# Peptides against a protein of PDB entry 8YR4, part 51

Target 1, 309 residues: chain A of PDB entry 8YR4
Amino acid sequence: PRGSPALQLVVLICLGLMGLERALNVLVPIFYRNIVNLLTEKAPWNSLAWTVTSYVFLKFLQGGGTGSTGFVSNLRTFLWIRVQQFTSRRVELLIFSHLHELSLRWHLGRRTGEVLRIADRGTSSVTGLLSYLVFNVIPTLADIIIGIIYFSMFFNAWFGLIVFLCMSLYLTLTIVVTEWRTKFRRAMNTQENATRARAVDSLLNFETVKYYNAESYEVERYREAIIKYQGLEWKSSASLVLLNQTQNLVIGLGLLAGSLLCAYFVTEQKLQVGDYVLFGTYIIQLYMPLNWFGTYYRMIQTNFIDMEN

## One batch from the design tools (peptide; aimed at target 1 R181 N244 Q247)

Design b2_p21_7_s1 (made by RFdiffusion4, then SolubleMPNN; from b2_p21_7, 11 letters changed)
Fold by OpenDDE base, seed 2:
Structure b2_p21_7_s1 (fold): chain B 309 residues (1-309), chain A 21 residues (1-21)
Amino acid sequence: as target 1 above (309 residues)
Amino acid sequence: SFEKLLQEFLQQILNAPRESE
């Protein structure tokens, strides 16, 4: 943000906290590995207790359990509220200034409520897109790259290759299936708008419908429109299940290949039991944000389409 | 569009709890 050194400092702190989240995503699995190895070796209680306490503290900072947001993520979100409000207000003022520069003919042809709704949607789409790119998409891609580097350096190069192939295939299939689903979603939205328009027109012409005793005819036409909508809704919902199942299969195959390879190296005494637990924990941790990647990609596409209109 | 505003208004009216008279 130009002009506020305080907001620039907050942005830098938020970027630092994002870097800390990336470090925690590597450290938490490492400390969990170390606990498993210390338990296997029957290590002294003092070493075990220190490692467990450190793990729990790092896990509190990271979060990532079902229903738990981490302290670092919460602090970042809290600090970002002021930056988001500044960005939102700036976009809103730019839209308002642009609306005032438009011709009187444009203003006379549009209702004030429609103009306000366009301004609110435009502001929400721009700020939402920016927040999604910065806080969800970029960090997820960074965590994948860090994961590939970590497994390539600290495990056998075969683990880095498995993670690379699994994540590349997952992302590619997520994009391809999401683009395929976008056709069904557009058809559903078009039919939803047409069904609603028919209901509105029937209700606006209520007196005419009553005059001709045409209520049964209008109800039957509305039923046919609903059945047509539900056929498209089913295709949209079924395509979502297909996406989720495809994602689950890719992760399952990657987890199977990597777990079998890890188990083999543990039997050959090249890796410890804790390294098997680390691999499983780290893959599940990478999968958790990726499960939402298809939703992120759709939101990005929708926000771009809404900005072009 | 005016149709979308009317759809949102109708959806607000339809989702308004029916005042049970």
Scores: peptide ipSAE 0.000, ipTM 0.330, DockQ to the pose 0.013
OpenDDE base, seeds 1, 3, 4, 5: peptide ipSAE 0.008, 0.018, 0.000, 0.012; ipTM 0.365, 0.390, 0.352, 0.389; seeds 1, 3, 4, 5 fail the geometry check

Design b2_p21_7_s2 (made by RFdiffusion4, then SolubleMPNN; from b2_p21_7, 12 letters changed)
Fold by OpenDDE base, seed 5:
Structure b2_p21_7_s2 (fold): chain B 309 residues (1-309), chain A 21 residues (1-21)
Amino acid sequence: as target 1 above (309 residues)
Amino acid sequence: EFEELLQKFLEQIKNAPKESE
């Protein structure tokens, strides 16, 4: 935002906090590994207590598996509120100005409520898209790359390869299945809008409906529209479950392959027991933000289509 | 009453959460 140096500083602080989150995502599993190794070696209580205390502090900063509940993420989210509000207001004013520049024929041909809905959708789409790209997509891709590098350097090239293949297959299947689902979602949204329009038109004409005693007829027509909508909603929701299950299977297979390989190397005394725990913990941490990747991809795709129309 | 119900219905439909996947 060129017009406010204060908001530029807030953006830089938020980017710095995002870098800190990436560092925490590496450090937390490492400290957890170290605890398990110290317990296995029967290390002195003072060393163990210090490592546990440090781990708990780092875990407080990181938060849950998505980082969304962590102190660093909460601080970032809090600081970003003003930047989001500035961006939203700027987009809203640009859309509003553009709507006023449009021909009177365009405004007369559309209901004022539809024009406002297009403006609200456009504003929310652009601001949402930018926020999802910057705060979810880019960090998730960075965490995957950091994970591949870490496992390749500190474990073995085989672990880096397993993570690479698992994440590449996961992302590819997520894209392909999400594109397939987009057909069902578009059909659902079209039927939802049609069902809503019928309900609104019936309620706006309630005096006419009462005059003709057509209330039962309008209710039955609305019921038929709801049943048709729910049939499309079921296809959308079932396709989402299929996506989530496919994603879970890919991660499960990657976790199985890597865990078996790690267990084998622990039996051969090439890795420690803590390294097995680190691998499992780190893969689960990568999975949690990836579960939402399909949603992010769809939102990106929808928002691009809504900008072209 | 009916206008308030219609406005509440229109607001509920306006505020219908975008499907968070």
Scores: peptide ipSAE 0.015, ipTM 0.469, DockQ to the pose 0.031
OpenDDE base, seeds 1, 2, 3, 4: peptide ipSAE 0.023, 0.012, 0.017, 0.012; ipTM 0.475, 0.437, 0.427, 0.384; seeds 1, 3 fail the geometry check

Design b2_p21_7_s3 (made by RFdiffusion4, then SolubleMPNN; from b2_p21_7, 10 letters changed)
Fold by OpenDDE base, seed 5:
Structure b2_p21_7_s3 (fold): chain B 309 residues (1-309), chain A 21 residues (1-21)
Amino acid sequence: as target 1 above (309 residues)
Amino acid sequence: EFLKLLEEFLQKILTAPKETE
């Protein structure tokens, strides 16, 4: 933020808290592993109790893997409110100044209410996209990279490769299927607007409809428009279920391959029972933010399309 | 830097409609 050292400090604190969240995402599974190993070894109660207490405290700081429930994430979100407000206001003022720099011909060709609606959509889209990139996309990609490095160094190169292939395939399929779905969503939105326009036109001309006793005809025409909309809505919703199922299948196959390999190394006494639990816990933890990645990518694309219009 | 990147991004988005008219 130019001109406010206080807001710059808040941004630095938020970045530090984001780094702490990444560290917690690695530490929580490690402490859970250590608990399982200590239980397996029948370790002294004092060591076990301290490790459990430390794990629960770290889990309180991290939260439930949905990026909104952890203490650190809540503190980050709270501190970011002022930065978001500053950014939103700056974007609104830039759009508003740019609208005043546009030709009189451009303003005469558009209704003032339509121009304001475009400005509000543009501001919301840019601010939303930026917040999503910084707080959801970049951290999730960082957690994947950290996971690949961790498994490659502390387990075996094969575990790092499984995570890399699983996450790369997941991201690629998420992008490809989301781009394919965007066609159905665009068709759905166009048909929704057309159905709404027909309903508004029929209601605005209600006197004419009454005069000709055409009420049944207008209702049937509206029913046909709804059925056509619902056919497109079904395609959009079914394509989302297909995306989610494809994502679940990729993660399930990665979890299966890695869990079998981990179980094999535990039987060969190369890994401990806790390492099996760590792998499963960490992969599921990586999956939780990724499950929403398709929604994030769609929102990013929508916001870009809404800014280009 | 981030606000400069945002300003450059916003400038790029806000200037893009002028190149299509």
Scores: peptide ipSAE 0.006, ipTM 0.347, DockQ to the pose 0.015
OpenDDE base, seeds 1, 2, 3, 4: peptide ipSAE 0.000, 0.005, 0.006, 0.000; ipTM 0.356, 0.335, 0.332, 0.348

Design b2_p21_7_s4 (made by RFdiffusion4, then SolubleMPNN; from b2_p21_7, 13 letters changed)
Fold by OpenDDE base, seed 1:
Structure b2_p21_7_s4 (fold): chain B 309 residues (1-309), chain A 21 residues (1-21)
Amino acid sequence: as target 1 above (309 residues)
Amino acid sequence: DFEKLLQEFLQQIENAPKETE
């Protein structure tokens, strides 16, 4: 970004965080291997517990892989909001200014095609959400219930309790934070529509704007509307990062508690090393679909509200 | 060209990033 040294520094930090994500992708499997080796060698509990804690901390920083919201990824996304907003605003103002320089009349017939496209996108979004609910949300809830039953029957009852508490807290916080976030999203969408309407009205009246040499005034009004929109967009995007990070913390705490307990039972020869691998893998598998649950819950709420208006 | 620019502009306004979580 030319002209802001602060934004250039943010870009460099984001590139550094992307490098850190690549390092974590190598370190996490290494620490996991080391846990398996320490369990096999019957290493002292203190060394094992430290290695497990370090692994879970690294996994918290990494997240669940591609599409997962680890701490480093969330921090990168949070810092990148201002860079994205700067770039978006610059492109929008360049296009808007160029459209006002053009003397070409807007043909009314394309407005009907735009309304149709918005309607088709709405319908496609609803259909996509219903498909996601049926094929991802319901199966994930079933997998959680099956997991609680499995861990309660074949592991110690404490494992079933940890999974139950972790998943119940995860779902509850996801709903509560999503409902809180919906207020920011509605405010953003309302301001987006108002900003778009202003741009469309200015472009439809371009002959009048050109007659009065008011192009610079209309561009400045549009810039102010974009800045107001971007203030609401930042709140929406920052609230998303907060949701994702809260979810990551809950899963990280569940993984820590369960992994330490599993490692302890392996040292007491009550569980096998394979059971430790099973627990960690199963918790990560449950987490991957749940990351999207907040997105889809918001999309459902938005589409229901947009259908009621 | 103008119609393409306007369609790109409208598409950029409409493609305000759906919150890709």
Scores: peptide ipSAE 0.025, ipTM 0.455, DockQ to the pose 0.060; fails the geometry check
OpenDDE base, seeds 2, 3, 4, 5: peptide ipSAE 0.010, 0.015, 0.015, 0.018; ipTM 0.435, 0.430, 0.444, 0.499; seeds 2, 3, 4, 5 fail the geometry check

Design b2_p21_8 (made by RFdiffusion4)
Pose (drawn by RFdiffusion4):
Structure b2_p21_8 (pose): chain A 309 residues (1-309), chain P 21 residues (1-21)
Amino acid sequence: as target 1 above (309 residues)
Amino acid sequence: SSFASIAASASASKFNSEMAS
C-alpha cells in the first residue's frame, strides 16, 4: 500500500503470522512425538499433564484441520480483509476514472458489457492473484523444503529421499494432468453456453405456435443439445476423478514406504516409538494443502491472462 | 485406515467444489 502507513504495519503483521504458522507446522508433530515417548516410559502424571496441555494449545493455534482453521491465519484473514479492501478500491477507481476520458469513437466501437466485464474481472484477478500466490502457494513450497531439511538432518538420511521423491512426483503429475483437464473443461463450457442460447431463443420466439405445431421440434433440438453437453461434461469430470486418484496413489506410496522403513528401524532399536507417529502426522500435514494445486494452477493462469487484458 | 478415510473425504469435497464451479 503506497499511501497509508497504518496498512503497511498490518502487511508486516500478516507476514509475521505466516512465519509463525510455518513454525507451528514444524513444532506440533514434535510435541506429539514427545507425548508418545513420555507415555511409553511410564512417566509421572505432572509432566504428562503439562505436556498434553501444551500440545493441545499448539494444535489449537495451528489449524485443527487443513490449516485454514487455526486462530493464526484467521487473524491473518481478518487483517488481510482490511488490507485487500484498499487495493480493490484503488484499482476499481483507477479503471473507472480512465474509462471516462477516452474519445467518442472508442465508446461507439465497443459494447459496454464486454468492457465492464474485462474491468471487473481484472480487479478480481489482481486481488485473487495476490491472495493465492502470497498466502497459499509459497507457504506450501516452503513447508515441503522445511520438511525435507528436517527429515534429512534430524531424523535420518533416507526419509529425505522419500519425502523429496514423493512431493516431486506429486507436483509433476498434478501439472501434467491439469493441462489436459483444462482442455476438456473449455470444450465443455462452449457447448454449455450454446445450449443456454438455444433455450433462450426458443423461449423468446413464441412463434412456434404460428409457423407450425413445432413444439415437439423445439423440444427435440433441445434434447439433442443437452445430450451433447452431457457427453462433454462426463469427459471433463472423469478427467477430474483421474487426477484425484493419481494424487492419492502418489501420497499413498510415499506413506507406505516411509511407514515400513520407520517400523523396521524401530524394531532395530534405532528409532523411538514416537518417530512413527511423527512421520505419519507430518506426511498427512504435508498432504492436506497439496490437495488444491491443480485448481491453483488453473486460477493463476486464468487470472494472469485476465490481468494482462 | 485413517488415511484412507481422510483421502476419501478430501477427494469428495474437491469433486463437489469443482462441480459447483

Design b2_p21_8_s1 (made by RFdiffusion4, then SolubleMPNN; from b2_p21_8, 17 letters changed)
Fold by OpenDDE base, seed 1:
Structure b2_p21_8_s1 (fold): chain B 309 residues (1-309), chain A 21 residues (1-21)
Amino acid sequence: as target 1 above (309 residues)
Amino acid sequence: SEFEELLKKLNEERLKQEQAE
């Protein structure tokens, strides 16, 4: 971004964080291998516990395999909001200034296309949501229940309790934080509609604006409306990062507690090394679809808000 | 996050298709 050294520094930090994500993608498997080796060698509990704790911390930084929900990714996304807003505002102002140079005939033709697109977005969103419910949410809830039963029957009852508490807390926090975010999203959508209405009114009256040479005034009013919108968008986007980070923290704590307990039972020869691998893999597998659950719940709320307007 | 990013990409691709017509 030209003209803001602060935003240039943020871009450099974001690039550094992207490099760190690549390093974590290599380190996490290495630490996991080291845990398996230490379990096989029957290493002292203190060394094993330290390696497990270090692995879980690195996994918390990396996130659940997709990289999108790790602490480093969330921090990158949070910092990138201001860079995105700067770029978006610049593009929107360039489009708006160009639209004032275009003829009325082009504006009339595009409005019909936008209305059709809004209608198509509504119908495709509902169908996509129903498919997502049936194919992702219901199976994920079933997998959680099956997982709790499996770990309660074949592992010590403490594992089933850890999974139950972790998943219950995850779901509860996902709902509560998502409902809290809905307030910011409603405010953002209302301000977006108001900003769009001002742009449409200015463009419909472009002949009058041109006649009075008021183009600069209308561009400045639109810029102020965008700045107000971006203030609300930042709150919405920051609240999303907070949700993702809260989810990552809950899974990280569950993984830590369960992995330490599993490692302890392997040292006591009550479980095998393979059981440790199974537990870690299964928790990660449960987490991946649950990350989508938060997105789904947000989409439902969006569609309800968009249908109420 | 990935689904919002996928929806955003799908919306951006639809925006690009409508700008190419």
Scores: peptide ipSAE 0.017, ipTM 0.504, DockQ to the pose 0.034
OpenDDE base, seeds 2, 3, 4, 5: peptide ipSAE 0.000, 0.006, 0.015, 0.008; ipTM 0.269, 0.438, 0.492, 0.340; seeds 4, 5 fail the geometry check

Design b2_p21_8_s2 (made by RFdiffusion4, then SolubleMPNN; from b2_p21_8, 17 letters changed)
Fold by OpenDDE base, seed 3:
Structure b2_p21_8_s2 (fold): chain B 309 residues (1-309), chain A 21 residues (1-21)
Amino acid sequence: as target 1 above (309 residues)
Amino acid sequence: SEFEKLLKELNQKRLEQERAE
């Protein structure tokens, strides 16, 4: 983006954050190995607790196995919204200006086909999402229940409680924040439709616009509509980052509490080092499908709102 | 655009999951 030093700085920060993500992908396994070694050597609790806390903090920055939901990735995505909006607006204005240079006959024939193609992609996506819900949501809920039972029976009841509270809080916050986010998405879609309708009307009246040399005026009106849309899009995208970060915090707290408790029980010789590895692996395995659940639930709500309007 | 981005994020996460298995 040549026109804004602030956006150039944001791009550089995003590139720096991408480098940090790569460093985290190497550091997280190293710290995990160090925890296993310290547990095997029966190291003092203070050194172990500090290494566990450092590992969980690094894992919070990285995210739960998929780097896309970590704090660093969320921060990158949040900062990138403005860069994407600037680029999108520039491309849309260039296309719209170029379309006003083309003949009226070119516009009438392609629009109906593009609207239909977007509608057909929407409908095919709904069918795929319904199948995914049945094959991924139900198994994930089953895996959570099995996990709670397993940790309650084979570990101390405190582990089952931590998993239960973590997963219940995760699901509840996912629903509540997604319902809250739906309001911003509806407002965004309504403004998108209005912006598109305005572009359609301007291009249908192309002969009149050319007759009055009003091309610059129509481009400015379209720019104002895009700016209004991008204000709503930012709220929608920022609310998504907030959802992902909230989910990451809940899992990070659950992983911290459970990992510290497990490490303590290993030091007390009540659990084995293998049990610590099992707990960490199992929580990460539960997190992976849940991250997908949040993505698909969002897609279903989008498609449902797009069908209602 | 948002659908294509969401689909791209979905496919990327799927590819990351298939690489983790």
Scores: peptide ipSAE 0.016, ipTM 0.524, DockQ to the pose 0.092
OpenDDE base, seeds 1, 2, 4, 5: peptide ipSAE 0.006, 0.000, 0.006, 0.011; ipTM 0.401, 0.285, 0.390, 0.405

Design b2_p21_8_s3 (made by RFdiffusion4, then SolubleMPNN; from b2_p21_8, 18 letters changed)
Fold by OpenDDE base, seed 5:
Structure b2_p21_8_s3 (fold): chain B 309 residues (1-309), chain A 21 residues (1-21)
Amino acid sequence: as target 1 above (309 residues)
Amino acid sequence: SEFEELMQKLNEERLKKEEEE
């Protein structure tokens, strides 16, 4: 935020809190591993109690592994409200000033309500996209990179390779399937608008329709338009299910390969039982933000499409 | 995810409300 040193400080604090979330995402699985190992070794109560208390405190800060419900994330979200409001207001004022600079013909040709709607959509889309990129995409990519480095250094190169291949395949398939789905969503939205327009035209001409006893004909036309819309809606919804199942399959294959490899190394006494639990917990923790990545890429695409209109 | 679909519905409802205003 240019011009407000207080908001710049808030941005720096939010970036520091994001760094703390990344550290918590590594530490929480490690402490959980240590608890399982201490339980297996029948360690003294004092060491176990300290490790459990530390783990619970770190989990409170993290918020269950997603960061979304943790104290650190809540504090970041709270502090960011003022930054978002400043950015939104700045974009709104820029769009409003630009609209006033546009030709009188553009203002006369579009109803003032439609102009305001386009301005508000544009503002919400840009502000939402920027906030989204900064707080969800970048941290998720950072967590993946940190995960690959961690598994490669502290486990074996094979675990780092499995995580890398699973995350790369997941991201690639998410992008490809989401781009494919965007075609169905555009077709659905176009047919929804056409169906709504027909309903509005029929309702505005209700007196004429009633005079000619054409009510049954208009109802049948509306029914045909709904059936056509539902056919496109089904394709959109089915494509979403296909995306979710593809993502679930990649997660399942990654979890299977890594869990089998962990189990094998535990049987060879190269890893402890806690390391098996760590791998499963850490993989699930990495995939939880990625489940949002498909929404996120679609939201980015939708906001881009809404900016092009 | 169901959360994706919920956020999409919320965004579509928000966009529909912004269309009705």
Scores: peptide ipSAE 0.021, ipTM 0.563, DockQ to the pose 0.075
OpenDDE base, seeds 1, 2, 3, 4: peptide ipSAE 0.017, 0.009, 0.006, 0.000; ipTM 0.538, 0.435, 0.420, 0.362; seed 1 fails the geometry check

Design b2_p21_8_s4 (made by RFdiffusion4, then SolubleMPNN; from b2_p21_8, 16 letters changed)
Fold by OpenDDE base, seed 1:
Structure b2_p21_8_s4 (fold): chain B 309 residues (1-309), chain A 21 residues (1-21)
Amino acid sequence: as target 1 above (309 residues)
Amino acid sequence: SAFEQLLAALNQANLEAERAA
């Protein structure tokens, strides 16, 4: 943010907290591994109790692996409110200034309430897109890279390769299937607008429709428009289910391959039982932010489609 | 609306993630 050193400091603190979240995403599985290993070795209660207490404290800071409910995430979200408000207000003022630079003919051709609704949607869209890119996309990509490096260095190159292939396939399929879904969503939104326009036209001409006793004809025409909309809505919803199932299958296959390989290395005494639990826990932690990525990428595309109309 | 639904869905997703913890 230009002009406020206080907001720049808040951004730096938020970036520091994001770095701490990345460290917690590595440390929490490591401490959980250590608990399982200490339990397997029948270690003294004092060592076990200290490791469990440390794990629970780190888990409290992380927020159970959901990434949104941890103390560090909540503190980041709280500090970010002021930065978001500053960014929102800046975008609102830029849109408002641009609207005043537009020709009088453009303003006379549009209802002021529609222009304000487009401006609010535009402001909201840019600020939320920025917040998502900064707090979900970039951290998730960082966690994937850290995960590949960690598994390649501390386990075996095969584990790093499984994580790399699983996450690369997941991201590629998420993008490709989401771009494919965008066509169905554009068609759905266009048909929704056409259905709404027909309803408004019928209601504005209500006196004429009543004079000609054409109520049944207008109702039937509206029913046909709804049926056509519902056919497109079904395609949009079915494509969403297909995306979610494809994502679940890719993660399931990655988890299966890595868990079987880890179990094999444990049977060969090259890894401990705790390392098996670490791998499963870490893959689930990587999956949760990626599931949000698929949801929000869909919503970004919707907002871009809704801004183009 | 779609972005208020996005912010509402992000806030609801943050709230649902807050409820799932």
Scores: peptide ipSAE 0.017, ipTM 0.406, DockQ to the pose 0.079
OpenDDE base, seeds 2, 3, 4, 5: peptide ipSAE 0.007, 0.012, 0.005, 0.012; ipTM 0.352, 0.357, 0.326, 0.401; seeds 2, 5 fail the geometry check

## One batch from the design tools (peptide; aimed at target 1 T295)

Design b2_p22_1 (made by RFdiffusion4)
Pose (drawn by RFdiffusion4):
Structure b2_p22_1 (pose): chain A 309 residues (1-309), chain P 22 residues (1-22)
Amino acid sequence: as target 1 above (309 residues)
Amino acid sequence: ALEEYLKEGLEELDEREKEREE
């Protein structure tokens, strides 16, 4: 925000809250390990009660699920509402003030609906791009690196390899499959628009009664167009299911390898009982934000082209 | 009958579009 000072403070507070969320993401599984380790060694009731209370409080601060749930990141959403309102207003006003100064030939040439759709989509594109990227992409790529470092240094050496390979395969397969799926989605959207146009045309021209008893013909053509659209839709959705399955298989293989190695190491008195639940919880915690990367890839590309327009 | 049938098809298309949103 170039103008107001009150909003730069809010931006800094939002970035600090993002850092705090990363710290809580690291901290909560450690306290879960500590609780389990204290529980297995018959610890008195005082230290267990206090540690349990602290763990519950940290789970409350962190998202109870999917990270979009915690008290932190919700304070962030509130402050970001106040900040992103300013950018949206400024960009809309700049576009509207520029559109009223162009010469007449320009306005006589192009239609109004197309020009206005470009402007609206542009403003939404800049807002969404800021949001998606800064608050949902970079924090997750930071979480993956922090997890790799923590497991490779403080847990053992092999678990770093396990997490690295799992996440690399997950990202690569997600991008590869997503491009194919995008091709299928565009192919389906074109036919959907054509079917809607055919239905609108048949409704507007109540001449079908005049030039023939052609109600059946208009119904048949509509059915054929619907069938074509349904075929393209089935292809697109099947591609979506395949993407989900491959992501799930990659995470499952990573979890299986890590769990087996951790159990074997615990039986050999190298690791404690709490390290098993630490690994499991942290792997699930990494998996949850990764579920929405094909969509982020698609939205970032689309919003980039829209902003360029 | 033709108009009712076409309107029902448009409603179904609207529902399917909403289900495809991410």

Design b2_p22_1_s1 (made by RFdiffusion4, then SolubleMPNN; from b2_p22_1, 10 letters changed)
Fold by OpenDDE base, seed 4:
Structure b2_p22_1_s1 (fold): chain B 309 residues (1-309), chain A 22 residues (1-22)
Amino acid sequence: as target 1 above (309 residues)
Amino acid sequence: SLVEELQEGLAELDKRAEARKE
């Protein structure tokens, strides 16, 4: 934000906190590994207690691996409120200025409430997209890259390859299935709007419906519209379950392949028992934010569609 | 008007439905 040095400093602090989250995502599994190794070696209680306490503290800073529940993430989100408000206001003013540049014919053809709703949707869509890209998508991609590098350097190139293939397949399938699902979601939303419009029209014409005793007819038409909506809703919901299941299968296969390979290297004494636990913990940790990636991609697509209308 | 209240209530439900999709 060029207009306020204070907001620029807040952005830099937020970027620093995002870097800290990436460091925590590597450190937490490492400390968990160290706990398992210390337990295996029957290390003295003082060393174990310090490592456990440090792990719990780091885990508190990181949160549950969702990237949104940790202390660092919450602090970042709190600091970002002012930046988001500034960005939102700027987008809103740009949209408002653009609306004033539009022809009188465009304004006369639309109700003021519809124009305001387009402006609000446009502002929310752009601000939401930017926040989502910066705070969820980019960090998740960074964590994947860091993971590939980490496993390639400290384990074996095969582990880095497994993570790469698993995550690439996961992302590709997430995109493809999400694009396929978007058709069902659009059809559902169109039918929802049509069903709602019929309900509103029937209620606006309430006196006319009463005058003609057409209540039963309007209720039946509304029922038919609901049934049609529910058929499309089912397809949308079932496609979401299919997406989630496909994602779980890909992660499960990656976890299986990597865990078997890790177990093999532990049996050859090339890796420690803690390294097996690290791999599993790290893959699960990568999975948690990725589970939302399908929601992310949909939000991106929806917001692009809402900007074209 | 009852229509405006209904439209506002509907817009708030849309906002809540959008917020639940986040």
Scores: peptide ipSAE 0.006, ipTM 0.381, DockQ to the pose 0.173
OpenDDE base, seeds 1, 2, 3, 5: peptide ipSAE 0.015, 0.000, 0.013, 0.008; ipTM 0.472, 0.298, 0.448, 0.452; seeds 1, 3, 5 fail the geometry check

